Peptides against a protein of PDB entry 4JHK. Designs and how they scored, part 95

Target 1, 212 residues: chain A of PDB entry 4JHK
Amino acid sequence: EDYKIQSFDLETQKLLKTALKDPGSVDLEKVSSVIVDQSLKDQVFSREAGRICYTIVQAEAKQTNGSVFRRNLLNRLQQEFKAREETRKRSTQEWVCLVSFICNIFDYLKVNNMPMVALVHPVYDCLFRLAQSDALKNEEEVDCLVLQLHRIGDQLEKMNVQLMDELFNLLRDGFLLQEDLSSMGRLLLLEILEFRAGGWKLSDTAQKYYYS

## One batch from the design tools (peptide; made by RFdiffusion4, then SolubleMPNN)

Design b2_p15_4_s4 (from b2_p15_4, 5 letters changed)
Fold by OpenDDE base, seed 1:
Structure b2_p15_4_s4 (fold): chain B 212 residues (1-212), chain A 15 residues (1-15)
Amino acid sequence: as target 1 above (212 residues)
Amino acid sequence: SELDKLIDEDLAKFE
């Protein structure tokens, strides 16, 4: 199977490939650290990272019935989550990468084909932070918010509809009342409002209007 | 923390 790991050096690529096929033969703590570090730098990779992580988890479980990788991954994720405000202050780019990574882990790293319950509130906390006025004025944060809601919004709502309602109340208010939204930001908020209203589906007409 | 506990519980379910 093809995994997009070309951004890593050759040695690290080898490490990751080995982890995917023979996780017992590598340092899985190191592997988890490498994946998290890269995900905090590259939002595009964070999507692939979720798939990679799931594969490694399954491979380790099958090979040794172990969970070393998953444990280390989630521990690191929690550390980054706890420091999210400092990360945002330091770098918007790293912040949106963190959010993307957490959301992608939520999307891919499932247990018995169900989302990890432990990640529900952390994900919502991140999205609520992106929905605050100081974040909505930043197009990079709006892009991240809308992207994640497109990817996992339906799943999140199933986990907690009340939080989703509260989140979208903020988005509605931002769309209607906030003065310093960019034109694109306002367009994206409107689109995501319609997206949810349509059952987390985008009509062909809307697709053409917003993304063509 | 509560999050740690929940994560551990999810890990236990997986194992």
Scores: peptide ipSAE 0.031, ipTM 0.683, DockQ to the pose 0.880
Fold by OpenDDE base, seed 5:
Structure b2_p15_4_s4 (fold): chain B 212 residues (1-212), chain A 15 residues (1-15)
Amino acid sequence: as target 1 above (212 residues)
Amino acid sequence: SELDKLIDEDLAKFE
């Protein structure tokens, strides 16, 4: 299968392709670093990165029964998470890329076909940060929040319904009470409130209203 | 850290 890695130079593309097929023949720490670095710059790549990471993890497990790649990946992810407030202050774009990456790793990188428990609270922490008043006024952060909830909200709720209830209380209050939301931001909050209320899916009518 | 411990537990389950 094909992976979207055209944004990398030819040498790095070769490295990634080799990691996907023969992970034992490359430096998997370097591979993980390259993937994380690009994911922090390109939110579109972040989704692809999750798929790539899953494939490399599976390939390494089959080839050597090892988990070197996943260990390095998660260690780097933890470092970035710890520095998330500094990242947000430096660049909103990098911050939303970080959140997107963490959420995509949660979605793709599973243990025995189940979400990694260690990532549940970090994901919620990121979403709660996006739900604060200072973040809700930024449309780019609202876009990120709503996108992640569309992707993994149902899975997160299964892991901890109490945290999800608390999160959506904040979103409802933001929608109703916060004065400095953009028109699009307010629309997106309403949409995600309806999305969860509808069992994490949209009706055909709602789909046309919000996205057509 | 506590997070490191949780990650290690998940890794052990995977292997």
Scores: peptide ipSAE 0.032, ipTM 0.686, DockQ to the pose 0.903
Fold by OpenDDE base, seed 4:
Structure b2_p15_4_s4 (fold): chain B 212 residues (1-212), chain A 15 residues (1-15)
Amino acid sequence: as target 1 above (212 residues)
Amino acid sequence: SELDKLIDEDLAKFE
């Protein structure tokens, strides 16, 4: 398989490729650290990171019946989540990358084909934070919120419909009542409201209207 | 923490 790791230097690329094929021959703590660090800098990579992480987890399980990589990954994820407010204050870009990374790990790193229960509340907490008034006024945060809901909203709802209802109440109120939303932000909120209402699907006509 | 417990439970499911 081809993985999008061109953003790393050649030495790190080699490390990652080896981890994907022969995880027992590399320092999996270092590998997890590299993946998390890059995911906090590059939102596009954070999506790929989920797929990479899943592959490494499966490879290690198959090769050594180990879980060193997963343990280190989840530990680091927990640390970053706990520091999320400080991250947001320091850098909006790093904050949205963190949210994207957590959501993508939720999406790809499944147990017996089911999402990890431990990640459900952290994901919702991140999305609820993005749904607050101080975040909705920032288009970068709105973009992140809407993107994650497009990607994993249906899965999250299956895990906890009550939290999803509460989240969308905030989004509806933001759309209707918040005065300092950008025109694009307001449009995106409307789109995601319609997206869920349509069973987490978007018609071809709606797709053209919102994203053409 | 509660999160740690949940992670441990999920880790057990992986094995």
Scores: peptide ipSAE 0.033, ipTM 0.682, DockQ to the pose 0.870
Fold by OpenDDE base, seed 2:
Structure b2_p15_4_s4 (fold): chain B 212 residues (1-212), chain A 15 residues (1-15)
Amino acid sequence: as target 1 above (212 residues)
Amino acid sequence: SELDKLIDEDLAKFE
């Protein structure tokens, strides 16, 4: 498969390619660190990072039945998660990249084709943070929130419907009551409310209405 | 931490 790693220098690209093919021959801690660092800078890569991580995990499992990469990845992810408020304060972009990355890891790193239970609450915590009033007024954060819910909302709900209900209560209240939402932000909130109400599906007509 | 424990449990399931 082709992986989008052109944003890295050539040496790092080689490192990643080797990790994908022969993970036992590289420092997997370094690989995980590089992936996380880049994911915190580039939300587009953050999406791709999930796929890359999954492939490396699978490759290592097949090669040595090991899980060094995943362990290092999740450890770093945990560190970033714990520092998420400081990250948000420092950079909204890094914050939404972090959320995106956590959500993508949730989406791709499955155990027996099921989401990792350990990531459920951290993901919800991030989404709840994005659903707070101070975040909803920022279109970049709303974009992130809605995007993640489109990607993994159905999976998250299956893991904990109560938290999803609570989250969407906040989104509904934000849509209805918060006055400093951008026009697009308000539209996106309405769309995601409708999206979930429709069983995490959107008709072609509705999609055109909201995104064309 | 509790999260660490949960991660370890998931890792064990994966292996």
Scores: peptide ipSAE 0.033, ipTM 0.691, DockQ to the pose 0.878

Design b2_p15_5_s1 (from b2_p15_5, 9 letters changed)
Fold by OpenDDE base, seed 1:
Structure b2_p15_5_s1 (fold): chain B 212 residues (1-212), chain A 15 residues (1-15)
Amino acid sequence: as target 1 above (212 residues)
Amino acid sequence: SSVEEFQKGVDELFK
């Protein structure tokens, strides 16, 4: 199977490919660090990173019944999550990359085909932060928020509908009341409100209206 | 450790 790892140098690509096929032969702590580091720089890679991580976890479990990679990955993720406010202050890009990565890990790194309960609150915390007034005025943060809700909103709601209701109350208020939203930001908020109201689905007509 | 044991550990880690 092909994985999008062309952004890495050849040596690192080899490391990742080996981890995917023979995780017992590589330093899985190093592998996890490389994946997290790149995910914090490239939001597009964050999506692929979730899939890569799941594959490595499954490969290690099958090969040695081990969980070294997952442990290191989640430990690093937890560290980044704890420092999220400082990250946001330093770099909006790194912040939205972090959110994207956490959401993608939630999406792909399942436990017995179910979402990891431990990630539910961290994901909601990130989304609530993006829903604050100071974040909604930044189109990059709005883009991230709406993208994640499109990807995992239905799953998150199944885990905690009360938090989702609270989150969307903030989004509604932002859409209606916040003065410094961009035109695109306001459009995206309206779209995601309709998306949830429609059972996390969007008609073809609506899709064309918002994204054509 | 089992998946459940690890989940418990992760839950504590993310609190």
Scores: peptide ipSAE 0.101, ipTM 0.745, DockQ to the pose 0.129
Fold by OpenDDE base, seed 2:
Structure b2_p15_5_s1 (fold): chain B 212 residues (1-212), chain A 15 residues (1-15)
Amino acid sequence: as target 1 above (212 residues)
Amino acid sequence: SSVEEFQKGVDELFK
């Protein structure tokens, strides 16, 4: 498998590659920190990071039956989540990267092929934050919100349909009532409303309409 | 809070 780690320096790339194959030979706390740090800077890597993390988790489990990496990763995620409002105030880009990363971890880091229950509420909380009026007016945040719902919305709904209903009530209200949405933002909200209504699937016609 | 639940969940995972 090829992992997109070209954004790291060569030393860090070596560290990550070693972690993927022989996690017991590296400082897994450092590895987790590096992954989180980069995920907060690069949303593209944030997507890849989920897959990388899953691979390291599996490798460590097989090698030592350990979970040091996952523990460090989730602890760091919890810390970043706790500071999410400060992050958002400092940098919208870092904030959406954080949301993306948490969602990607939710998507990839399964336990017995099931999502980690511990991440359900944090993910929803992030999405609810993106669904607030002050966030919906920012196209970057709307992009993030809609992207995550496309990626993991169906899984999230299975975990808690009530929260999903509440979330989409906010999105509907934003679509209908918020005056300072961008044209693209409004279009994206409409699309995601239709996406869920269609069972988290988009028809070919709708796909062409929204993303041509 | 979601923060507390997150921490609790993480702690439970590694209990």
Scores: peptide ipSAE 0.209, ipTM 0.843, DockQ to the pose 0.809
Fold by OpenDDE base, seed 3:
Structure b2_p15_5_s1 (fold): chain B 212 residues (1-212), chain A 15 residues (1-15)
Amino acid sequence: as target 1 above (212 residues)
Amino acid sequence: SSVEEFQKGVDELFK
């Protein structure tokens, strides 16, 4: 199986490949740090990072029944989550990368093919923050919000439908009542409202309309 | 199981 890690230098690529095949032979704390650092800089990498993390977790479990990598990864994630408001104030780009990373870890780092319960509230907290009026006026934050809901919205709803209802109440209010939304922001909110209403599915025609 | 024990730890970590 191939992984998209071309953005790293050759030395780091080798480190990651070794971690995927023989996690016991590398410093898994260093590996986790490299993955988190890159995920906080590159939102595109976040999705691949989730898949990589899952593979390393499984490999270590099979090899030594250990969880050093997952522990370090989740500890770092917890630290970043706690500092999320400071991150948002410092850099919108870093903030949306953080949200994307948390959501992708939720998507890929499953136990018995189920999402980790511990990640449900943190993910919702991030999405609720993006749904506040001061965030909805920023197109970059709206892009992030809508992207994550497209990726994991159906899974999140299964974990807690009440929170999803509350979140979409905020999005509906933003779409209808907030005056300083960009044209694209308003369009994206409408699309995601329709996406959920359609059972988390969108026709090819509708997709082209909103994203072409 | 170790997975269950870790889950409990992670739950506390993210509270």
Scores: peptide ipSAE 0.084, ipTM 0.730, DockQ to the pose 0.129
Fold by OpenDDE base, seed 5:
Structure b2_p15_5_s1 (fold): chain B 212 residues (1-212), chain A 15 residues (1-15)
Amino acid sequence: as target 1 above (212 residues)
Amino acid sequence: SSVEEFQKGVDELFK
């Protein structure tokens, strides 16, 4: 019931609160743009954004049986995805925020309690990009890659195990063969390899080793 | 259904 929107100005907070309760009374295109803009700047917010988006989608469905918000949201997401390479060149931080946001939308914005099929390949495309050698040498990108796989890896694998196998082949090769990984980056790759091997779970021993 | 139709549309957007 409580949403973390304190980072927005008071007028925007009012807009978001109204969208959550009475979506038919606000400009849902504007609401979607505000959420996307903030998610591209703040990776922490992107997780909250997924929850907010789901709530607005449900509220609109109940109120008007409409899907205006979701359409605008996904249209904007598609535009950002299309420009992802330019975003990465401009700012690593914005790039990892974009990936995080796409993954969080995949995680939260379910259709009939199922992931949106349309997001499967875009998510994998982002993760494969993070698994390339030029990205693996950047700890910020490795952090993002590993975080997303922790959050949605099990769901993604259910959607396409072949792509997941191919992705982890790249990660294993990066771990074993790439020379310019940071110490932390190498540790994170090892951890995620073990995480999947353990059925997308960490043993108590492994958790203490990596995070204590 | 409207959901199915929307999914098709979104699929096209992300191609």
Scores: peptide ipSAE 0.096, ipTM 0.741, DockQ to the pose 0.130

Design b2_p15_5_s2 (from b2_p15_5, 9 letters changed)
Fold by OpenDDE base, seed 2:
Structure b2_p15_5_s2 (fold): chain B 212 residues (1-212), chain A 15 residues (1-15)
Amino acid sequence: as target 1 above (212 residues)
Amino acid sequence: SSVEEFQKGIDELFE
């Protein structure tokens, strides 16, 4: 497996590689912190970090039947989630990276092949925040919102269809009523509305229309 | 709050 860890220095890369194969030989709290820190800075890594985390979780489970990494990861994630408004105020980039990371963890860290119930509301809360008027006017936040819904929207809906309905009501209203949306933002909102309406699936023709 | 629920969910996961 090729893991996207190029953004780390060589020493940290070694740490991560060791964690992936022999998690018992490294400080898993440190590993989790490094992953979260980098996920907040690097959107590419943030989008892929879930796969790395999942692998470490599986490796630790197989090696010691432990869950130290997952515990530390989720605790750190909770801390960042708690501070999400301050993060957003400080840096839109870090904020969307945080959302992306949380969604990515939701996507990859499954329990019995099911999404973690503990992450459902936090994920929705992040998406609802992105769906507010002050966020919809920022193309970077719209990009993040739409991207996450493409990735995990179907899974989230299965966990709570009522919240998904409410979220998409906001998106519809934003599309129709908000005047300071960018042209691309408006297009993306329309696309995601159609995406869900089509059962979280988009035809190749439609995909080209919106993204080519 | 969502923060409290998140923490609760984590705690329950590792009980």
Scores: peptide ipSAE 0.543, ipTM 0.943, DockQ to the pose 0.790
Fold by OpenDDE base, seed 3:
Structure b2_p15_5_s2 (fold): chain B 212 residues (1-212), chain A 15 residues (1-15)
Amino acid sequence: as target 1 above (212 residues)
Amino acid sequence: SSVEEFQKGIDELFE
């Protein structure tokens, strides 16, 4: 199977490929650090990062019944989550990358095909932060919010429908009441409201309307 | 605290 790791130098690509096939032969702490660091810089990579992480976790479990990689990954993720407000102040781009990464880890690192319970509230906290008035006025944050809800909204709702209802109450309020939304931001909020109302589905025609 | 809950959840996975 092919992985999209062209953004790394050749040495790091080799490291990652080795980790995917033979995790016991590499420094898994270093591997986790490399993945997290790149995910905090490149939002596009965060999607692939989730898949890579899942594969490494499975490979290590099968090889040694170990969990060194997952432990290092989750501990680093927790550290970044803890510092999320400082990250947001420093760089909106890094903040949305962090949110994207957390959401993609939620999406891919499953146990018995179920999401990790430990990630539910952290994910919601990130999405609620993006739904605050000071964030909704920033197009980059709105883009991130809507993208994550498209990716994992249905799964997240199954974990806690009450929090999802509360989140969408904020989004409806933002759409209806907030004056400093950009035209695109308002359009994206409307789209995601309709997306959930339609059972987390959107027709191809509607998708083209909102994203063309 | 979500931070504390997150840490607790991680710790429980590796007990």
Scores: peptide ipSAE 0.552, ipTM 0.945, DockQ to the pose 0.795
Fold by OpenDDE base, seed 1:
Parts: C-alpha cells; sequence; structure tokens
Structure b2_p15_5_s2 (fold): chain B 212 residues (1-212), chain A 15 residues (1-15)
C-alpha cells in the first residue's frame, strides 16, 4: 500500500515502512517524532499522517497489544498544542500545519470507530482561534479553517453541537462584519456557512460556484 | 484549560 512517504529520506522511509508492518522491531517514539515533525512542515502530509498513524496503532495493537506509538504520538501532540500560540506567532505555516495535523489525527485515529474524546476540545480550540478576527484576515488561516470544517465538521458537531453553534456564530459575524476579509476569504466563509446549513453537504451547483 | 483537559484525557487513555 502507498502511504506517500517519498518526502522522507530512504532511511526514514525504511523506518516508517517497518513500523507499518513490524512495529515491535523499531523505536516507535522515534517514529512518532518523525511523523509529527514532518506534519508540522507539510500540511498535505498531515492528512496522510493520520492514516499512517492509524495503521501503526493497529499494527502494534495486533502484534503486541501495545500502545507505545499512540502514547508517544499523543504526548507530542499535546506538547505542540500547548505551544500553539508561540507557533502561530513564529510561523503561520507551521500553525496551520499543526491545526491540520490535529484535525487529521482526530479524523483517523479513532477508538472503537469513535473519535477520541480527548481531542474534541483541542480541535475546537484550534478552530475557534482560526475564527478570531486577527486570523480571519489571513487567507492561509481561513483556508485551513474551512478545509478542516469540510473534513471533520460533521463529526465535531456530533461531539458537541453547542460549540459548533458558537463557532459558526463567529464565522457568520466575520462574514458580515469583518472589514479586512479578502474576497476569497469571504467567499469561503459563505460557502462553509451554507455547507453546514445543508447538513454538511455541498450541492453540485454550489460546488461549481465556489470551487470551479 | 484545554491544555490541562487534553493532558488529562491522554492520561486517562493509558491508565
Amino acid sequence: as target 1 above (212 residues)
Amino acid sequence: SSVEEFQKGIDELFE
């Protein structure tokens, strides 16, 4: 199976491939660190990282009934989350990568086919931060916000509809009242408002209008 | 805080 790890050097690729098939034979702390580090650099990879992480978790559980990888992964994720404001200040790109990674872990790393409850508030906190006025003026942050809501919004709402209502109140206000939104940003906010209103589905007509 | 809740949630997963 292709896990899109070509961005890593050959040695690291070998490490990851081994972790996917025989996790007991590698340093799973190192594996988790490598995945997190790359996810903080490449938002595209962060999506694949979720799938990779899930596979490693399942492989370790099956092989040894262990959870070393998941523990290290989540601990590292918590550390990055804790430092999220510093990360945002340092680099918008790293910040949106972090948000993307957290959201993708939420999406893929499920327990008994259910989202991890521990990730619900952290994910919402990230999205609320992206919904603040100082973030909405940055198109890169708006892109990230809308992308994540498209991917996991329906799942998040099922976990806490009240928080989702509050989040979308901010988005509505941003759409209507924010003066320094870009034209694309305003368009994206309108689209996501309609997306949720339509039950987290986008009609073919709307798809063509916003993304053609 | 969300940070504290996150850590607590992780800890509970591995108790």
Scores: peptide ipSAE 0.552, ipTM 0.945, DockQ to the pose 0.773
Fold by OpenDDE base, seed 5:
Structure b2_p15_5_s2 (fold): chain B 212 residues (1-212), chain A 15 residues (1-15)
Amino acid sequence: as target 1 above (212 residues)
Amino acid sequence: SSVEEFQKGIDELFE
């Protein structure tokens, strides 16, 4: 199958292609670093990155029963998570890319077809940060928050319904009480409130109202 | 802290 890696130089493309088919023949730490670096710059790539990571993990498991790639990937994620506030101060774009990447790894990288327990609290922490007043006034952060909840909200709720209730209490308060939300930001918060209330899905009527 | 819990979760995954 094809992977969207055209943004990388030819040598890096070769590295990634080899990792996907023969992970034992490449430096998997370098591969993980390349994927994380690009995901922190390009939010569109983040979704593809999750798929790529899953494929490499499966390939390594089949080839050597190893988990070197996954270990390096998660260690790098932990480092970026640790520095998340500094990243947010430096660049909103890099911050939302980080959140998007962590959420996509949660979505794609399963253990025995189950979400990785280690990522549950980090994901919630990122979403709670996006739900704070200083973040809700930034439309780019609201976009990220709503996008992630659309993608993995139902899975996260199954892992910890109490945290999800607390998160949505903040979102409801933001929608109702915060004065400096943009019109689009307020609309997106309303949409995601309805999305969860509807069992993490939208009716056809709601789909047309919000996105058509 | 959440950072410490994240690291602990990773460590436990690879034990």
Scores: peptide ipSAE 0.556, ipTM 0.945, DockQ to the pose 0.766

Design b2_p15_5_s3 (from b2_p15_5, 8 letters changed)
Fold by OpenDDE base, seed 2:
Structure b2_p15_5_s3 (fold): chain B 212 residues (1-212), chain A 15 residues (1-15)
Amino acid sequence: as target 1 above (212 residues)
Amino acid sequence: SSVEEMEKGIEELFS
């Protein structure tokens, strides 16, 4: 199995590889910190990070029946989530990376093949924040919002359809009423509205229209 | 279970 960790230095790559195979032999707090830090810098990595985290969690559980890595990971995630408004003010890029990371953890770090219930509200909180008027005017935030909904929207809806309805009310209002949306932002909102309306499925025609 | 305890704790912290 291949993990995309080439962005790290060789020593860190070795650390991560060891964590994946023999988590009991490494400092799992350090491992979690490295993964979170990189995920907050690289939105592309955050996708891989979810998969890596799941693998380490499973490996530790199997090896020692421990949960040191998951505890450290989720504690760090909680800390970053609590500071999300500060992060957003400091850097839109870091903010969208944070959202992406939380969503990817939600997507990959499953318990009994089910999403962690504890992450449902935090994920929705992030998406609702991205759906506010001050965020919708920023293409980077709209990109993030739409991307996450494409990735995990169907799962989130299964967890709480009422919140999803409320979220999409905001998105519809943004699409119809907000004047300072970019052309691309407006197209993305329209696409995601149609995406959900189509049962979280995108037709080939729609794919070509919006993303080609 | 430890997972359930963690989830409860995380939910409280994230709320």
Scores: peptide ipSAE 0.140, ipTM 0.764, DockQ to the pose 0.134
Fold by OpenDDE base, seed 5:
Structure b2_p15_5_s3 (fold): chain B 212 residues (1-212), chain A 15 residues (1-15)
Amino acid sequence: as target 1 above (212 residues)
Amino acid sequence: SSVEEMEKGIEELFS
């Protein structure tokens, strides 16, 4: 299978390809660090990173019955999550990359074909942070919030409907009451409110209205 | 299992 790793140098590409096929022959801590570092810089890569991570986890389990890669990956993720407010202060771009990465790991890194329970609250914490007034005024943060809810909102709701209700109460209040939303931000909030109300589905008419 | 133990650990660190 082909993986989108062209953004890395040739040596790192070789490392990643080897990890995907023969994880026991490489330093899996280094591999996890490389993937996390790139995911924090490139939001487009973050989705591919989820797929790559799951493949490496499965390959290591099959080859050695080990879980070294997953442990290192999640430890690094924990560190980045704990520092999320400082990251947001330093760079909005890095912050939305972090949120995107956490959400994509939630989406791809399944345990027994189910989402990792331990990631539910961290994901909601990130989304609630994006739903605060100081974040809703930033179009880049609204873009990230809406994108993640489109990708994993239905899965998150199945894990905790109460938190999802609380989150969307904040989004509805932001849409109705917050004065410093951008025009696009307000449009995106309205769309995601309608998206959930429609059972996490968008009609063809609505799809054309918002995204065509 | 190791996965269950890891999830518990992650939950504690993320909380």
Scores: peptide ipSAE 0.162, ipTM 0.772, DockQ to the pose 0.133
Fold by OpenDDE base, seed 3:
Structure b2_p15_5_s3 (fold): chain B 212 residues (1-212), chain A 15 residues (1-15)
Amino acid sequence: as target 1 above (212 residues)
Amino acid sequence: SSVEEMEKGIEELFS
């Protein structure tokens, strides 16, 4: 029942808490805007944002059978996704936050444990973009790619194993053939290759080796 | 269903 929203001021925290309990009593467009804006600035918040969004969607559906919050959320996400190349050009940090946000929406915004099938291709599009040579040379983009695959890779593979095979072919080629990878980037690519090969599971020994 | 409605909406937004 506790949500990690300490990064917001007290007034905004109250707004979010009210939206979670009584969505009909707040401006849901403003709530969606606040969540998206913060998710595009703070990659760590994106995971919590997904959970918050799911709860608000469910609360509004039960209270009024409405979808104002979801509509505003998805409209804003559409705008950001369509402008993803311009965002990447302007700021790598904002780009990886966008990817993190859409992946966490995929992870949390489910009904009866069913993922949104329509998000599968958009998520893969983002991950394939991160797997291109011009992105693999940037450690911040490699960090994002590997983090998302750790979080939702197993779910994505269940939705489309062919796309996952194609993605990991690019990652293997990057690991083996690309010359301008950082040492940490190369290490992270190797780790994620082993992670999938092990059934999307990492042993305790491997976990310590790569992340301690 | 709610799932179908959300799927349709997302497909329209991301197509």
Scores: peptide ipSAE 0.175, ipTM 0.753, DockQ to the pose 0.133
Fold by OpenDDE base, seed 4:
Structure b2_p15_5_s3 (fold): chain B 212 residues (1-212), chain A 15 residues (1-15)
Amino acid sequence: as target 1 above (212 residues)
Amino acid sequence: SSVEEMEKGIEELFS
């Protein structure tokens, strides 16, 4: 199985590859730190990071019945989540990377083939923050919000439909009432409203209309 | 279990 880790230097790539195959032979705290650090800088990597993390978790569980990697990963995630407002203030790019990473961990890091219940509220908290008026005026934050809802919206709704309804009330209000939305931002909000209304599915025609 | 305790701890921290 191939993993997209070309952005790392060769030593780090070797470390990650070893962690994927023989997690007991490497420093899993260091591995988790490297993955989180890169995920906070590269939103594209965050999706791959989720898959990598899940594989390492499975490999460690199978090899030693251990959970050192998952523990370190989630502890770091907790720390970053706690500091999310400061991160947003410092760098919009790092903030959207953080949101993307949390969402992708939710998407891939299953426990007993189920989403981690502990991550449901953190994910919604991030999405609600992106749905606030001060965030909706920033296209980068709107892009992140819509992207995550496309990726995991259906799963999140299954976990808590009430929170999803509340979130989309904010998005509808933003779409209809907020004056300083960009044209693209407004278009993206409309699209995601229609996406959910269509059962979290988008027709080929609609896909071309909104994203071509 | 330890996993359950970890998840509970995460939930409490994120709350």
Scores: peptide ipSAE 0.167, ipTM 0.781, DockQ to the pose 0.133

